# Designs tried in a protein design run: peptides against a protein of PDB entry 8PQO. Part 10

Target 1, 252 residues: chain A of PDB entry 8PQO
Amino acid sequence: VLLKEYRVILPVSVDEYQVGQLYSVAEASKNETGGGEGVEVLVNEPYEKDGEKGQYTHKIYHLQSKVPTFVRMLAPEGALNIHEKAWNAYPYCRTVITNEYMKEDFLIKIETWHKPDLGTQENVHKLEPEAWKHVEAVYIDIADRSQVLSKDYKAEEDPAKFKSIKTGRGPLGPNWKQELVNQKDCPYMCAYKLVTVKFKWWGLQNKVENFIHKQERRLFTNFHRQLFCWLDKWVDLTMDDIRRMEEETKRQ

## One batch from the design tools (peptide; aimed at target 1 Q21 C93 I108 K193)

Design b1_p11_1_s4 (made by RFdiffusion4, then SolubleMPNN; from b1_p11_1, 7 letters changed)
Fold by OpenDDE base, seed 3:
Structure b1_p11_1_s4 (fold): chain B 252 residues (1-252), chain A 11 residues (1-11)
Amino acid sequence: as target 1 above (252 residues)
Amino acid sequence: SKELLYQLAGT
């Protein structure tokens, strides 16, 4: 098991982020051709549990068309089905990814708290002390180009170059986080993303767990760079506007 | 990918 808490600081409010996140997911999904093939939505309903209220989704990703024929023919039953269960109770979110064949030997869990701070809270997910000792805190700086792979870099998605016309935020210089504290008119937040990766296959545990974390970090970095650079596109949108965009994206 | 984006948002 490998646990890391990714802390993404953004010059937006928690309330703004709710809109921006949903917009950016919808927008990025439109830009991805052939993405949603083999996705089955089993459940999409509201839930209430232990004082948590939100939307629950259960999706299955059927990977049969995504692998070579010989792999598909040799794959055990359920091996190519990935289950994603998500609880969205913003500002808290949880996603659990499992596989039918691997059962308890495979788990990806992503738990996110969105807080109006600069990533200074310790153990925001309230882990037991012994468990918290094993969590690596990883700060993602959306303005740091060195954290972006060359193949992922786009100038139009570079927070160090972008300036919001509507809000006046940006560009984000090397000390943007420190300067943010002195700018009373600029809101800020941190997304605390606790990622738990479990892969218990002998000989592959460390390699696969580290690989998955690397991919998650890459995803979080690129996504939040986009979210910020698209600020002028979503900052004036209402939740009703977002809901319309989500419905349109689901049809693609 | 689109799937990863949905995972990220928890939606």
Scores: peptide ipSAE 0.050, ipTM 0.780, DockQ to the pose 0.424
OpenDDE base, seeds 1, 2, 4, 5: peptide ipSAE 0.049, 0.045, 0.046, 0.048; ipTM 0.780, 0.770, 0.769, 0.780

Design b1_p11_2 (made by RFdiffusion4)
Pose (drawn by RFdiffusion4):
Structure b1_p11_2 (pose): chain A 252 residues (1-252), chain P 11 residues (1-11)
Amino acid sequence: as target 1 above (252 residues)
Amino acid sequence: SMELLNSRAAA
């Protein structure tokens, strides 16, 4: 099983990231016809354990209505049921994704620490030493064009071409992280996203784990580029504003 | 599910 820690250094604060990520998930999913239908909340409750106080949820995403009929007929029972178990104690969160048919043999776990630093901490997740020694650290720079697939590139989602009206932050050059250390004002943070991918069937552990990690890096990069370029849309929102927009979207 | 993907990215 392969583990990688993706460090996403951002010119926002940790407080700002919480609002911005929630807004961005909702906004990026705004054009998807077929969003919200098929989402099932099995469990939604508070939890507390040894310093980590938060909210636990168990949700199922039924994809039967979103795939062709033949896919629904051919799919083994439960293969189209995607389980997400989430522990949200921001600035820490853990999510575990499984498939009902694959049980625990197909698993994607993301454990994230959101810290007010420039991604300089080592083993921020406090792994056992030997296990930590086998974790590749992968840095994601949202200003670096070379880290974006050409088919994914969108000028309107390019931090190198965006300046915030409300904050004046951006555009981001190759030295933006260096200018953060030399700066006393603009906030910064790093999301330490430790990703574990497990695929135990058919001897395809390596191929699937690698494919999933490449896709996770691509998603983390595109998502956080979008997040920064949308700074004017969400930077003035509070958490109460976010919860209100959630309840609003709940009516339908 | 784009929502699920974006949730993972935000996580």

Design b1_p11_2_s1 (made by RFdiffusion4, then SolubleMPNN; from b1_p11_2, 6 letters changed)
Fold by OpenDDE base, seed 4:
Structure b1_p11_2_s1 (fold): chain B 252 residues (1-252), chain A 11 residues (1-11)
Amino acid sequence: as target 1 above (252 residues)
Amino acid sequence: MKELLYQLAAT
């Protein structure tokens, strides 16, 4: 098991982020070929548990069409079905990813707190001390180009170049986080993403767990760069606007 | 794969 807490600081408020995240997810999905293909929504309903209230979703991602034919032919039954169970109680969210074939031998858990701070809270997810000492804190700087793979880099998604016309935020220089505290009119937040990866196959555990973390970090980096650079597209949207957009997307 | 990761991480 490998645990890392990714901390993503953004020059947006927690409330703004809720809109921006939903917009950016939708936009990113549209930009990918085969959007929604192979996704089966089993459950989408409100939940309430232990004082936590939100939306529960259970989705299956069928990857049969997303892998090469030879992989599909050799894959064991259920190996290409990924289950995602998500509890969205913004500003808290939990996602659990499992695989039918690997069962208890595979787990990805992503727990996120969105806090109006600069990523300074320790153990925001309230882990036991013994568990917390094994968590690596990883700061993602959306303005740091060195954290972006060359193949992922797009100038239009570079926070160091982007300036929001609507808000005046950006571009983000090398010391943008330090300067942010002096800008009373600029909100900020941190997404604390505790990622737990379990891959219990002898000889491959560390390799695969590290690989998954590398992919998650890459995803978080690129996503939040997009989210910020798309600020002018979503900052004036309301949650009602987002809901309408989601409904329209479901009809397609 | 990228699309899947976006959905998984954002939900």
Scores: peptide ipSAE 0.036, ipTM 0.746, DockQ to the pose 0.598
OpenDDE base, seeds 1, 2, 3, 5: peptide ipSAE 0.037, 0.036, 0.034, 0.036; ipTM 0.751, 0.745, 0.734, 0.750; seeds 1, 2, 5 fail the geometry check

Design b1_p11_2_s2 (made by RFdiffusion4, then SolubleMPNN; from b1_p11_2, 5 letters changed)
Fold by OpenDDE base, seed 5:
Structure b1_p11_2_s2 (fold): chain B 252 residues (1-252), chain A 11 residues (1-11)
Amino acid sequence: as target 1 above (252 residues)
Amino acid sequence: SKELEYQRAAT
């Protein structure tokens, strides 16, 4: 098991982020070919649990058509079915990813708290001390180009170049986080993403777990760079606007 | 959260 807490600081408010996150997901989905192909929604309902209220979803991703033929032919039964269970109770979210074949030997859990701070809280997910000492805190700086793979870099998604017309935020210089403290009119938040990765296969555990973390970090970095650089597209949208956009995306 | 959905869209 490998645990890391990714802390993404953004010059937006927690309330703004709720809109921006949903917008950015929907926007990214527009470029996806096949739309909901291979995705089965088993559950989509409100939930209440331990004082937490939100929306629960259970989806199955059938990857048979997404892998090469030889992989499909060699894959054991259930190996290409990925289950995603998600509890969205913004500003708290939890996602659990499992596989039918691997059962308890495979787990990706992503738990996120969105807080109106600069990533200074320790153990925001309230882990036991013994567990918390094994968590690596990883700060993602959306303005740091060195954290972005060359193949992922786009100038139009570079926070160091972007200037929001509607809000006046950006561009983000090397010391933008320090300077933000002195800017009373600029909101800020941190997304604390605790990522738990378990892959219990002898000889491959560490390699796969590290690989998955590398991919998650890459994803979080690129996503939040986009979110910020798309600020002018979503900052004036309401939640109702977002829901309409999501429905339109589903029809594609 | 929309992690897997975004991953699928971004890949």
Scores: peptide ipSAE 0.159, ipTM 0.851, DockQ to the pose 0.213
OpenDDE base, seeds 1, 2, 3, 4: peptide ipSAE 0.130, 0.131, 0.116, 0.152; ipTM 0.839, 0.837, 0.834, 0.848; seed 2 fails the geometry check

Design b1_p11_2_s3 (made by RFdiffusion4, then SolubleMPNN; from b1_p11_2, 6 letters changed)
Fold by OpenDDE base, seed 3:
Structure b1_p11_2_s3 (fold): chain B 252 residues (1-252), chain A 11 residues (1-11)
Amino acid sequence: as target 1 above (252 residues)
Amino acid sequence: MKELEYQRAAT
């Protein structure tokens, strides 16, 4: 098991982020190629549990069409089905990814708290001390180009170049986070993303767990760079606007 | 295999 807490600091408020996140998800999804095939939505409903209220979704990703024929024919039952269960109770969110064949031997869990701070809180997910001491805190700096793969880099999605016309935020210089505390007109938040990865197949545990973390970090980095650089597109939108956009996207 | 948090509108 490998645990890391990714802390993404953004020059937006927690309330703004709720809109920006949903907008950016929708926009990014439109730009993705090869997505949507083999995705089955089993559940999409409101939930209430232990004082937490939100939206629960259960999706299955069927990978049969994504692997070679010989792999598909030899794959054990359930090996090519990935289950994603998500509880969205913003500002808290949890996603659990499992596989039918591997069962308890495979888990990706992503738990996120969105807080109006600069990523300074320790153990926001309230882990036991013994577990927390094994968590690596990883700070993602959306302005740091060195954290972006060359193949992922786009100038129009570079926070170090972007200037928001509507808010005046950006571009983000090397010391932008330190300067936030002195900018009373600029809100800030941190997304604390605790990622738990478990892959118990012998000989591959460390390799696969580290690989998955690398992919998650890449995803978080690119997504939040987009979110910030698209600020002028979503900052004036309401949640009702977002809901309409989501409905329109579902029709595609 | 992206988390739902980043692909909510895709499905």
Scores: peptide ipSAE 0.060, ipTM 0.794, DockQ to the pose 0.238
OpenDDE base, seeds 1, 2, 4, 5: peptide ipSAE 0.049, 0.052, 0.048, 0.058; ipTM 0.785, 0.784, 0.782, 0.784; seed 5 fails the geometry check

Design b1_p11_2_s4 (made by RFdiffusion4, then SolubleMPNN; from b1_p11_2, 5 letters changed)
Fold by OpenDDE base, seed 5:
Structure b1_p11_2_s4 (fold): chain B 252 residues (1-252), chain A 11 residues (1-11)
Amino acid sequence: as target 1 above (252 residues)
Amino acid sequence: SKELLYQLAAT
């Protein structure tokens, strides 16, 4: 098991982020080729548990059509079915990813708190001290180009170049986070994303767990760079606007 | 949530 807490600081408010995240997820999904194929929604309902209220979703991703034929032919039953269970109680979210074939030997859990701070809180997910000492805190700087792979880099998604017309935020210089403290008019937040990865196969555990973390970090970095650079597209939208957009997309 | 879908696209 490998745990890391990714802390993503953004020059937006917690309330703004709720809209921006939903917009950016939808936009990113549209840009994916064949991404919607093989997705089965089993459950989509409100939930209330342990004082937490939100929306619960259970999806299955069928990957049979997304892998080479020889992989599909050799794959054990259930190996190409991935389950995603998600509890969205913004500003708290939890996602659990499992595989039918691997059962208890495979787990990806992503728990996120969105807080109006600069990533300064320790153990925001309230782990036991013994567990918390094994968690690596990883700060993601969306303005740092060195954290972006060359193949992922796009100038139009570079926070160091982007200037929001509607809000005046950006571009983000090398010391933008330090300077933000002195800017009373600019809101800020941190997404604390605790990622738990378990891949219990002898000889491959460390390799696969580290690989998954690298992919998660890459995803979080690119996504939040996009979210910020798309600020002018979503900052004036309301949650009702987002809901309407989602409904319209379902009808298409 | 489209977390998994986005993750797969990023790989």
Scores: peptide ipSAE 0.041, ipTM 0.763, DockQ to the pose 0.209
OpenDDE base, seeds 1, 2, 3, 4: peptide ipSAE 0.041, 0.043, 0.043, 0.042; ipTM 0.764, 0.773, 0.774, 0.766; seeds 2, 3, 4 fail the geometry check

Design b1_p11_3 (made by RFdiffusion4)
Pose (drawn by RFdiffusion4):
Structure b1_p11_3 (pose): chain A 252 residues (1-252), chain P 11 residues (1-11)
Amino acid sequence: as target 1 above (252 residues)
Amino acid sequence: SLELALNRAAA
């Protein structure tokens, strides 16, 4: 099983990231016809354990209505049921994704620490030493064009070409992280996203784990480029504003 | 699900 820590250094604060990520998930999913239908909340409750106080959820995403009929008929029972178990104690969160048919043999776990630093902490997740020694650290720079697939590139989602009206932050050059250390004002943070991918069937552990990690890096990059370029849309929101927009979207 | 994928990114 392969583990990688993706460090996403951002010119926002940890407080700002919480609002921005929630807004960005909802906004990026605004054009998807077929969003919200098929989402099932099995469990939604508070939890507390040894310093980590938060909210636990168990949700199922039924994809039967979103795939061709033949896919629904051919799919083994439960293969189209995607389970997500989430522990949200921001600035820490853990999510575990499984498939009902694959049980625990196909698993994607993301454990994230959101810290007010420049991604300089080592083993921020406090792994056992030997296990930590086998974790590759992968840095995601949202200003680096070379880290974006050409088919993914969008000028309107390029931090190198965006300047915030409300904050004046951006555009981001190759030295933006260096100017952060030399700066006393603009906030910054790093999301330490430790990703574990497990695929235990058919001897395809390596191929699937690698494919998933490449896709997770691509998604983390595109998502956080979008997040920064949308700074004017969400930077003035509070958490109460976010919860209100959630209840609003709940009516339908 | 796009929402699910974005949840992972935001995690």

Design b1_p11_3_s1 (made by RFdiffusion4, then SolubleMPNN; from b1_p11_3, 8 letters changed)
Fold by OpenDDE base, seed 1:
Structure b1_p11_3_s1 (fold): chain B 252 residues (1-252), chain A 11 residues (1-11)
Amino acid sequence: as target 1 above (252 residues)
Amino acid sequence: MKELLYQLAGT
């Protein structure tokens, strides 16, 4: 098991982020070809549990069409079906990813708290002290180009070059986080993303767990760079606007 | 990458 807490600081409010995240997911999904292919939505309903209230989703990703034929032919039953269960109780979210074949031997869990701070809270997910001791805190700086792979880099998605016309935020210089403290009119937040990866396979555990974390970090970095650089596209939208957009997308 | 985007939003 490998645990890391990714802390993503953004010059947006917690309330703004709720809209921006949903918009950016939708936008990024449109830009990717083959959207929705192989995705089965089993459940999408409100939930209430232990004082937590939100939306629960259960999706199955069927990867049979996404792998080479020889892999599909050799894959054990259920090996190419990934289950995603998500509890969205913003500002808290939890996602659990499992595989039918691997069962308890494979888990990706992503738990996120969105807080109006600069990533200074320790153990925001309230882990036991012994468990927290094993968590690496990783700060993602969306303005740091060195954290972006060359193949992923786009100038139009570079926070160090972008300036929001609507809000005046950006560009983000090397010391942008420190400067936020002095900018009374600029909101800020941190997404605390605790990622738990378990892959129980002799000889491959560490390799696969580290690989998954590397991919998650890459995803979080690129996504939040996009979210910020798309600020002018979503900052004036309401949650009702987002819901309408989602409904329209489902009908297509 | 698209499939991974859904886990970010929880939707």
Scores: peptide ipSAE 0.043, ipTM 0.769, DockQ to the pose 0.396
OpenDDE base, seeds 2, 3, 4, 5: peptide ipSAE 0.041, 0.042, 0.041, 0.042; ipTM 0.761, 0.767, 0.759, 0.761; seed 2 fails the geometry check

Design b1_p11_3_s2 (made by RFdiffusion4, then SolubleMPNN; from b1_p11_3, 7 letters changed)
Fold by OpenDDE base, seed 4:
Order: C-alpha cells, then sequence, then structure tokens
Structure b1_p11_3_s2 (fold): chain B 252 residues (1-252), chain A 11 residues (1-11)
C-alpha cells in the first residue's frame, strides 16, 4: 500500500472550485470524441452516512474499446471493467476504484478535502497517527512548468501565461503562492487529495503502486492547470449552467 | 473528484 496526499493550491475559492471542477470535467469530456463510451452508471442517488450527506455514484468503466485488440483478447474476464464508487459531499469527496478481476488485490482510493487555506493543514483526513506517518505530502504547483510533461504542455493551459479578464487573477509567477497572502481580494484554496493505492500482487506492488501515483499526480496537475486557465469560462456560471453542460456532454 | 472520468475521457 502506498499513500500520498497531494495538495493542490489554487487561486480560487472553495465555492468557485465546485463550479470550476464540474465545468472542467464536462469540458474535457466534450473535447474528446467518444468520451462517454463504455461508461455505465449503475447507481446515482443521494446518500446520508456518518454525518456525510451527498451524492453516491457507482459507475463501471468498460475499457474493452480503449485497449489494443491483443490486450482485449488476452485479458481475463472482468479485467477491463473498472468500478468507481464515489461519495460526493463537497467539499469532501471519496472515490473508490476497484477491478472485478483483481478484487481485493487492487484498490485506488481518493479522498479529497477542499479547504480555504494554502495547504498548511496536517492530517486533514484524520488518519491514525501510525497511518499518517506513512503518508507523503506532495505539493502540486500548477504554475511550475517543470511538473508538466512536455507532451501534456499547452500554452493556452499554462497558468504562468494566463490572465483572467473577469477576475484579474494570473499570470502566476514563481512566487504566486507567497504573493497570494498579500492579495486580500484573491481567494485561495487547497485540494487535499489523499490517494491510497494498493496492488497486492507480489513482485509488482511497488512498481504498480508508484506508477499509479505517477499517473494520478499527472492527472491532478493537468486538470487543475486547465481548471485555472478556464477560469473566465466558468467563473460566472451557475450550477444550473453546469447541469446543462453535463447533460450536453452525456449526449455525446 | 471525478478523477477517473476525467482521466479516461482523454484516452
Amino acid sequence: as target 1 above (252 residues)
Amino acid sequence: SKELEYQLAGT
């Protein structure tokens, strides 16, 4: 098991982020052909549990069409079906990813708290001390180009170049986080994403777990760079606007 | 939040 807490600081409020996140997901899906292909929604309902109140979703991602033919032919039954169970109680969210074939041998858990701070809280997910000491805190700086793979880099999604016309935020210089403290009119938040990865197959645990974390980090980096650079597109949107976009995205 | 959906959208 490998645990890392990714802390993504953004010059947006927790409330703004809720809109921006949903927009960015919808926009990204819209920009890709066949974005909804192979996604089966089994459950989508409100939940109340242990003081949490939110929306529970159970989705199956059928990856058969997204892998090479030879992989599909060799893949055991259920190996290409990924289950995602999500408890969305923004500003808290928990996602559990499992696979039918690997069963208990594979787990990705992503627990996120969105807090109006600069990533300074320790153990925001309230882990036991013994568990917390094994968590690596990883800060993602959306303005740091060195954290972006060259193949992922787009100038239009570079926070170091972007200037929001609507909010005046950006571009984000090398010391933007420190400067943010002095900008009382600029909101900020941190997404604390505790990622638990378990791959229990002997001999491959470390490689796969580290690989998955690398992919998650890449995902979080790219996503939040887009989210920020799309600020002018979503900052004035209402939740109703977002719902319309989601519906449109589902049709594609 | 919606990490897998976002990740798989671009695949």
Scores: peptide ipSAE 0.242, ipTM 0.866, DockQ to the pose 0.189
OpenDDE base, seeds 1, 2, 3, 5: peptide ipSAE 0.219, 0.221, 0.216, 0.236; ipTM 0.861, 0.858, 0.859, 0.865; seed 5 fails the geometry check

Design b1_p11_3_s3 (made by RFdiffusion4, then SolubleMPNN; from b1_p11_3, 7 letters changed)
Fold by OpenDDE base, seed 5:
Structure b1_p11_3_s3 (fold): chain B 252 residues (1-252), chain A 11 residues (1-11)
Amino acid sequence: as target 1 above (252 residues)
Amino acid sequence: MKELQYRRAGT
């Protein structure tokens, strides 16, 4: 098991982020090759449990068409079906990813708290002290180009070049986080993303767990760069606007 | 695979 807490600092408020995240997820999904091909939605409903209230989703990703033919032919039953269960109780979110074949030997859990701070809180997910000492804190800087793979880089998604016309935020210089403290009119937040990865196959555990973390970090970095650079597209939208857009998309 | 967490429901 490998645990890391990714801390993504953004020059937006917690309330703004709720809209921006949903917008950016929808927008990013449009840009994916094949769109929603191979995605089965089993459940999409409101939930309330232990004082937590939000939206629950259960999706299956069928990867048969996304892998080479020889992999598909050799794959065990259920190996190419990924289950994603998500509880969105913003500002808290939890996603659990499992595989039918691997069962208890495979887990990706992503738990996120969105806080109006600069990523300074320790153990925001309230782990036991013995567990917390094994968690690596990883800061993602959306303005740092060195954290972006060359193949992922787009100038129109570079926070170091983008300036919001509607808010005046950006571009983000090398010391933008330190300077933010002195900008009374600019809101900020941190997404604390605790990622738990378990892959219990002898000889491959560490390699696969580290690989998955690398992919998650890459995803978080690119997504939040997009979210910020799309600020002018979503900052004036309300949650009601987002829900209407989602409903319109479902009708297509 | 890399973007599974942020996939939209539907086509």
Scores: peptide ipSAE 0.048, ipTM 0.771, DockQ to the pose 0.221
OpenDDE base, seeds 1, 2, 3, 4: peptide ipSAE 0.048, 0.048, 0.048, 0.047; ipTM 0.776, 0.776, 0.777, 0.776; seeds 1, 2, 3, 4 fail the geometry check

Design b1_p11_3_s4 (made by RFdiffusion4, then SolubleMPNN; from b1_p11_3, 5 letters changed)
Fold by OpenDDE base, seed 1:
Structure b1_p11_3_s4 (fold): chain B 252 residues (1-252), chain A 11 residues (1-11)
Amino acid sequence: as target 1 above (252 residues)
Amino acid sequence: SLELLLQLAGT
């Protein structure tokens, strides 16, 4: 098991981020092929548990059509079905990804708290001390080009170059986080993303777990760079606007 | 994030 807490600091408010996140996900999804193919929604309902209220979803991703024929033919039963269970109670969110064949030997869990701070809270997910001491805290700086792969870099998605016309935020210089503290008119938040990866196959555990974390970090970095650089596109939208956009996309 | 992309993929 490999645990890392990714802390993404952004010059937006927690309330703004709720809109920006949904917009950016929708926009990024449009750029990807195979959107709803092979996706089965089992559950989509409100939930209430331990004082937490939100939306619960259970989806199955059937990967049979997305792998080569020889892989499909040789794959054990359930090996190509990925289950995603998600509890969305913004500003808290939890996603659990499992596989039918791997059962207890495979887990990706992503738990996120969105807080109006600069990533200074320790153990925001309230882990036991013994567990928390094994968590690596990883700060993602969206302005740091060195954290971006050359193949992923786009000038129009570079926070160090972008300036929001609507808000005046940006560009983000090397010391933007420190300067933010002195800018009373600029909101800020941190997304604390605790990622738990378990892959219990002998000889492959460390390799696969590290690989998955590497991919998650890459995705978080690119996504939040986009989110910030798209600020002028979503900052004036409401949650109702987002809901309408989602419904329109669903009908297509 | 990945989980959010997956959530929308089902819509």
Scores: peptide ipSAE 0.052, ipTM 0.776, DockQ to the pose 0.174
OpenDDE base, seeds 2, 3, 4, 5: peptide ipSAE 0.048, 0.060, 0.048, 0.042; ipTM 0.765, 0.782, 0.761, 0.771; seed 3 fails the geometry check

Design b1_p11_4 (made by RFdiffusion4)
Pose (drawn by RFdiffusion4):
Structure b1_p11_4 (pose): chain A 252 residues (1-252), chain P 11 residues (1-11)
Amino acid sequence: as target 1 above (252 residues)
Amino acid sequence: SLELANKRAAA
């Protein structure tokens, strides 16, 4: 099983990231016809354990209505049921994704620490030493064009071409992280996203784990580029604003 | 699900 820590250094604060990520998940999913239908909340409750106080959820995403009929007929029972178990104690969160048919043999776990630093902490997740020694640290720079697939590139989601009206932040050059250390004002943070991918069937552990990690890096990059370029849309929101927009979207 | 993928990115 392969583990990688993706470090996403951002010119926002940790407080700002919480609002911005929630807004961005909702906004990036705004054009998807077929969003919300098929989402099932099995469990939604508070939890507390040894310093980590938060909210636990168990949700199922039924994909039967979103795939061709033949896919629904051919799919083994439960293969189209995607389980997400989430522990949200921001600035820490853990999510575990499984498939009902694959049980625990196909698993994607993301554990994230959101810290007010420039991604300089080592083993921020406090792994056992030997296990930590086998974790590759992968840095995601949202200003670096070379880290974006050309088919993914969008000028309107390019931090190198965006300046915030409300904050004046951006555009981001190759030295933006250096200018953060030499700066006393603009906030910054790093999301330490430790990703574990497990695929135990058919001897395809390596191929699937690598494919999933490449796709997770691509998604983390594109998502956080979009998040920064949408600063003007969400930077003035509070958490109460976010919860209100959630209840609003709940009516339908 | 795009929503699920975006949640992973935000996580």

Design b1_p11_4_s1 (made by RFdiffusion4, then SolubleMPNN; from b1_p11_4, 4 letters changed)
Fold by OpenDDE base, seed 4:
Structure b1_p11_4_s1 (fold): chain B 252 residues (1-252), chain A 11 residues (1-11)
Amino acid sequence: as target 1 above (252 residues)
Amino acid sequence: SLELEYQRAAT
């Protein structure tokens, strides 16, 4: 088991982020080839548990069409079906990813708290001390180009180049986080993403767990760079606007 | 790409 807490600091408020996240997810999905091919939504309903209220979703990602033919032919039954269960109670969210074939031997859990701070809280997810001491805190700086793979880099998604016309935020220089403290009119937040990865196959545990973390970090980095650079597209939207957009997308 | 975006389920 490998645990890391990714802390993504953004020059937006927690309330703004809720809109921006939903918009950016929708936009990113549109940009992906296949347009949701292989995604099966099993459950999408409100939930209430232990004082937590939100939206529960259960999706299956069928990866058969996304892997080479020889992999598909050799893959055991269920090996290419990924189950994603998500509990969205913003500003808290939990996602659990499992695989039919690997069962208890594979788990990706992503728990996120969105807080109006600069990533200074320790153990925001309230882990036991023995567990918390094994968590590596990883800060993602959306303005740091060195954290972006060359193949992922796009100038139009570079926070170091972007200037928001509507808000005046950006571009983000090397010391933008420190400078943000002195800007009373600029909101900020941190997404604390505790990622738990379990891959219990002897000899491959560390390799696969580290690989998955690398992919998650890559995803978080790219997504939040997009979210910020798309600020002018979503900052004036309301949650009602987002709901309407979601409904329109469902009809397509 | 085999990259799975959990963000889609968090909507």
Scores: peptide ipSAE 0.087, ipTM 0.816, DockQ to the pose 0.312
OpenDDE base, seeds 1, 2, 3, 5: peptide ipSAE 0.075, 0.071, 0.075, 0.070; ipTM 0.811, 0.804, 0.804, 0.800; seed 1 fails the geometry check

Design b1_p11_4_s2 (made by RFdiffusion4, then SolubleMPNN; from b1_p11_4, 7 letters changed; failed a check: a repeat of another design)
Amino acid sequence: SKELEYQLAGT

Design b1_p11_4_s3 (made by RFdiffusion4, then SolubleMPNN; from b1_p11_4, 6 letters changed; failed a check: a repeat of another design)
Amino acid sequence: MKELEYQRAAT

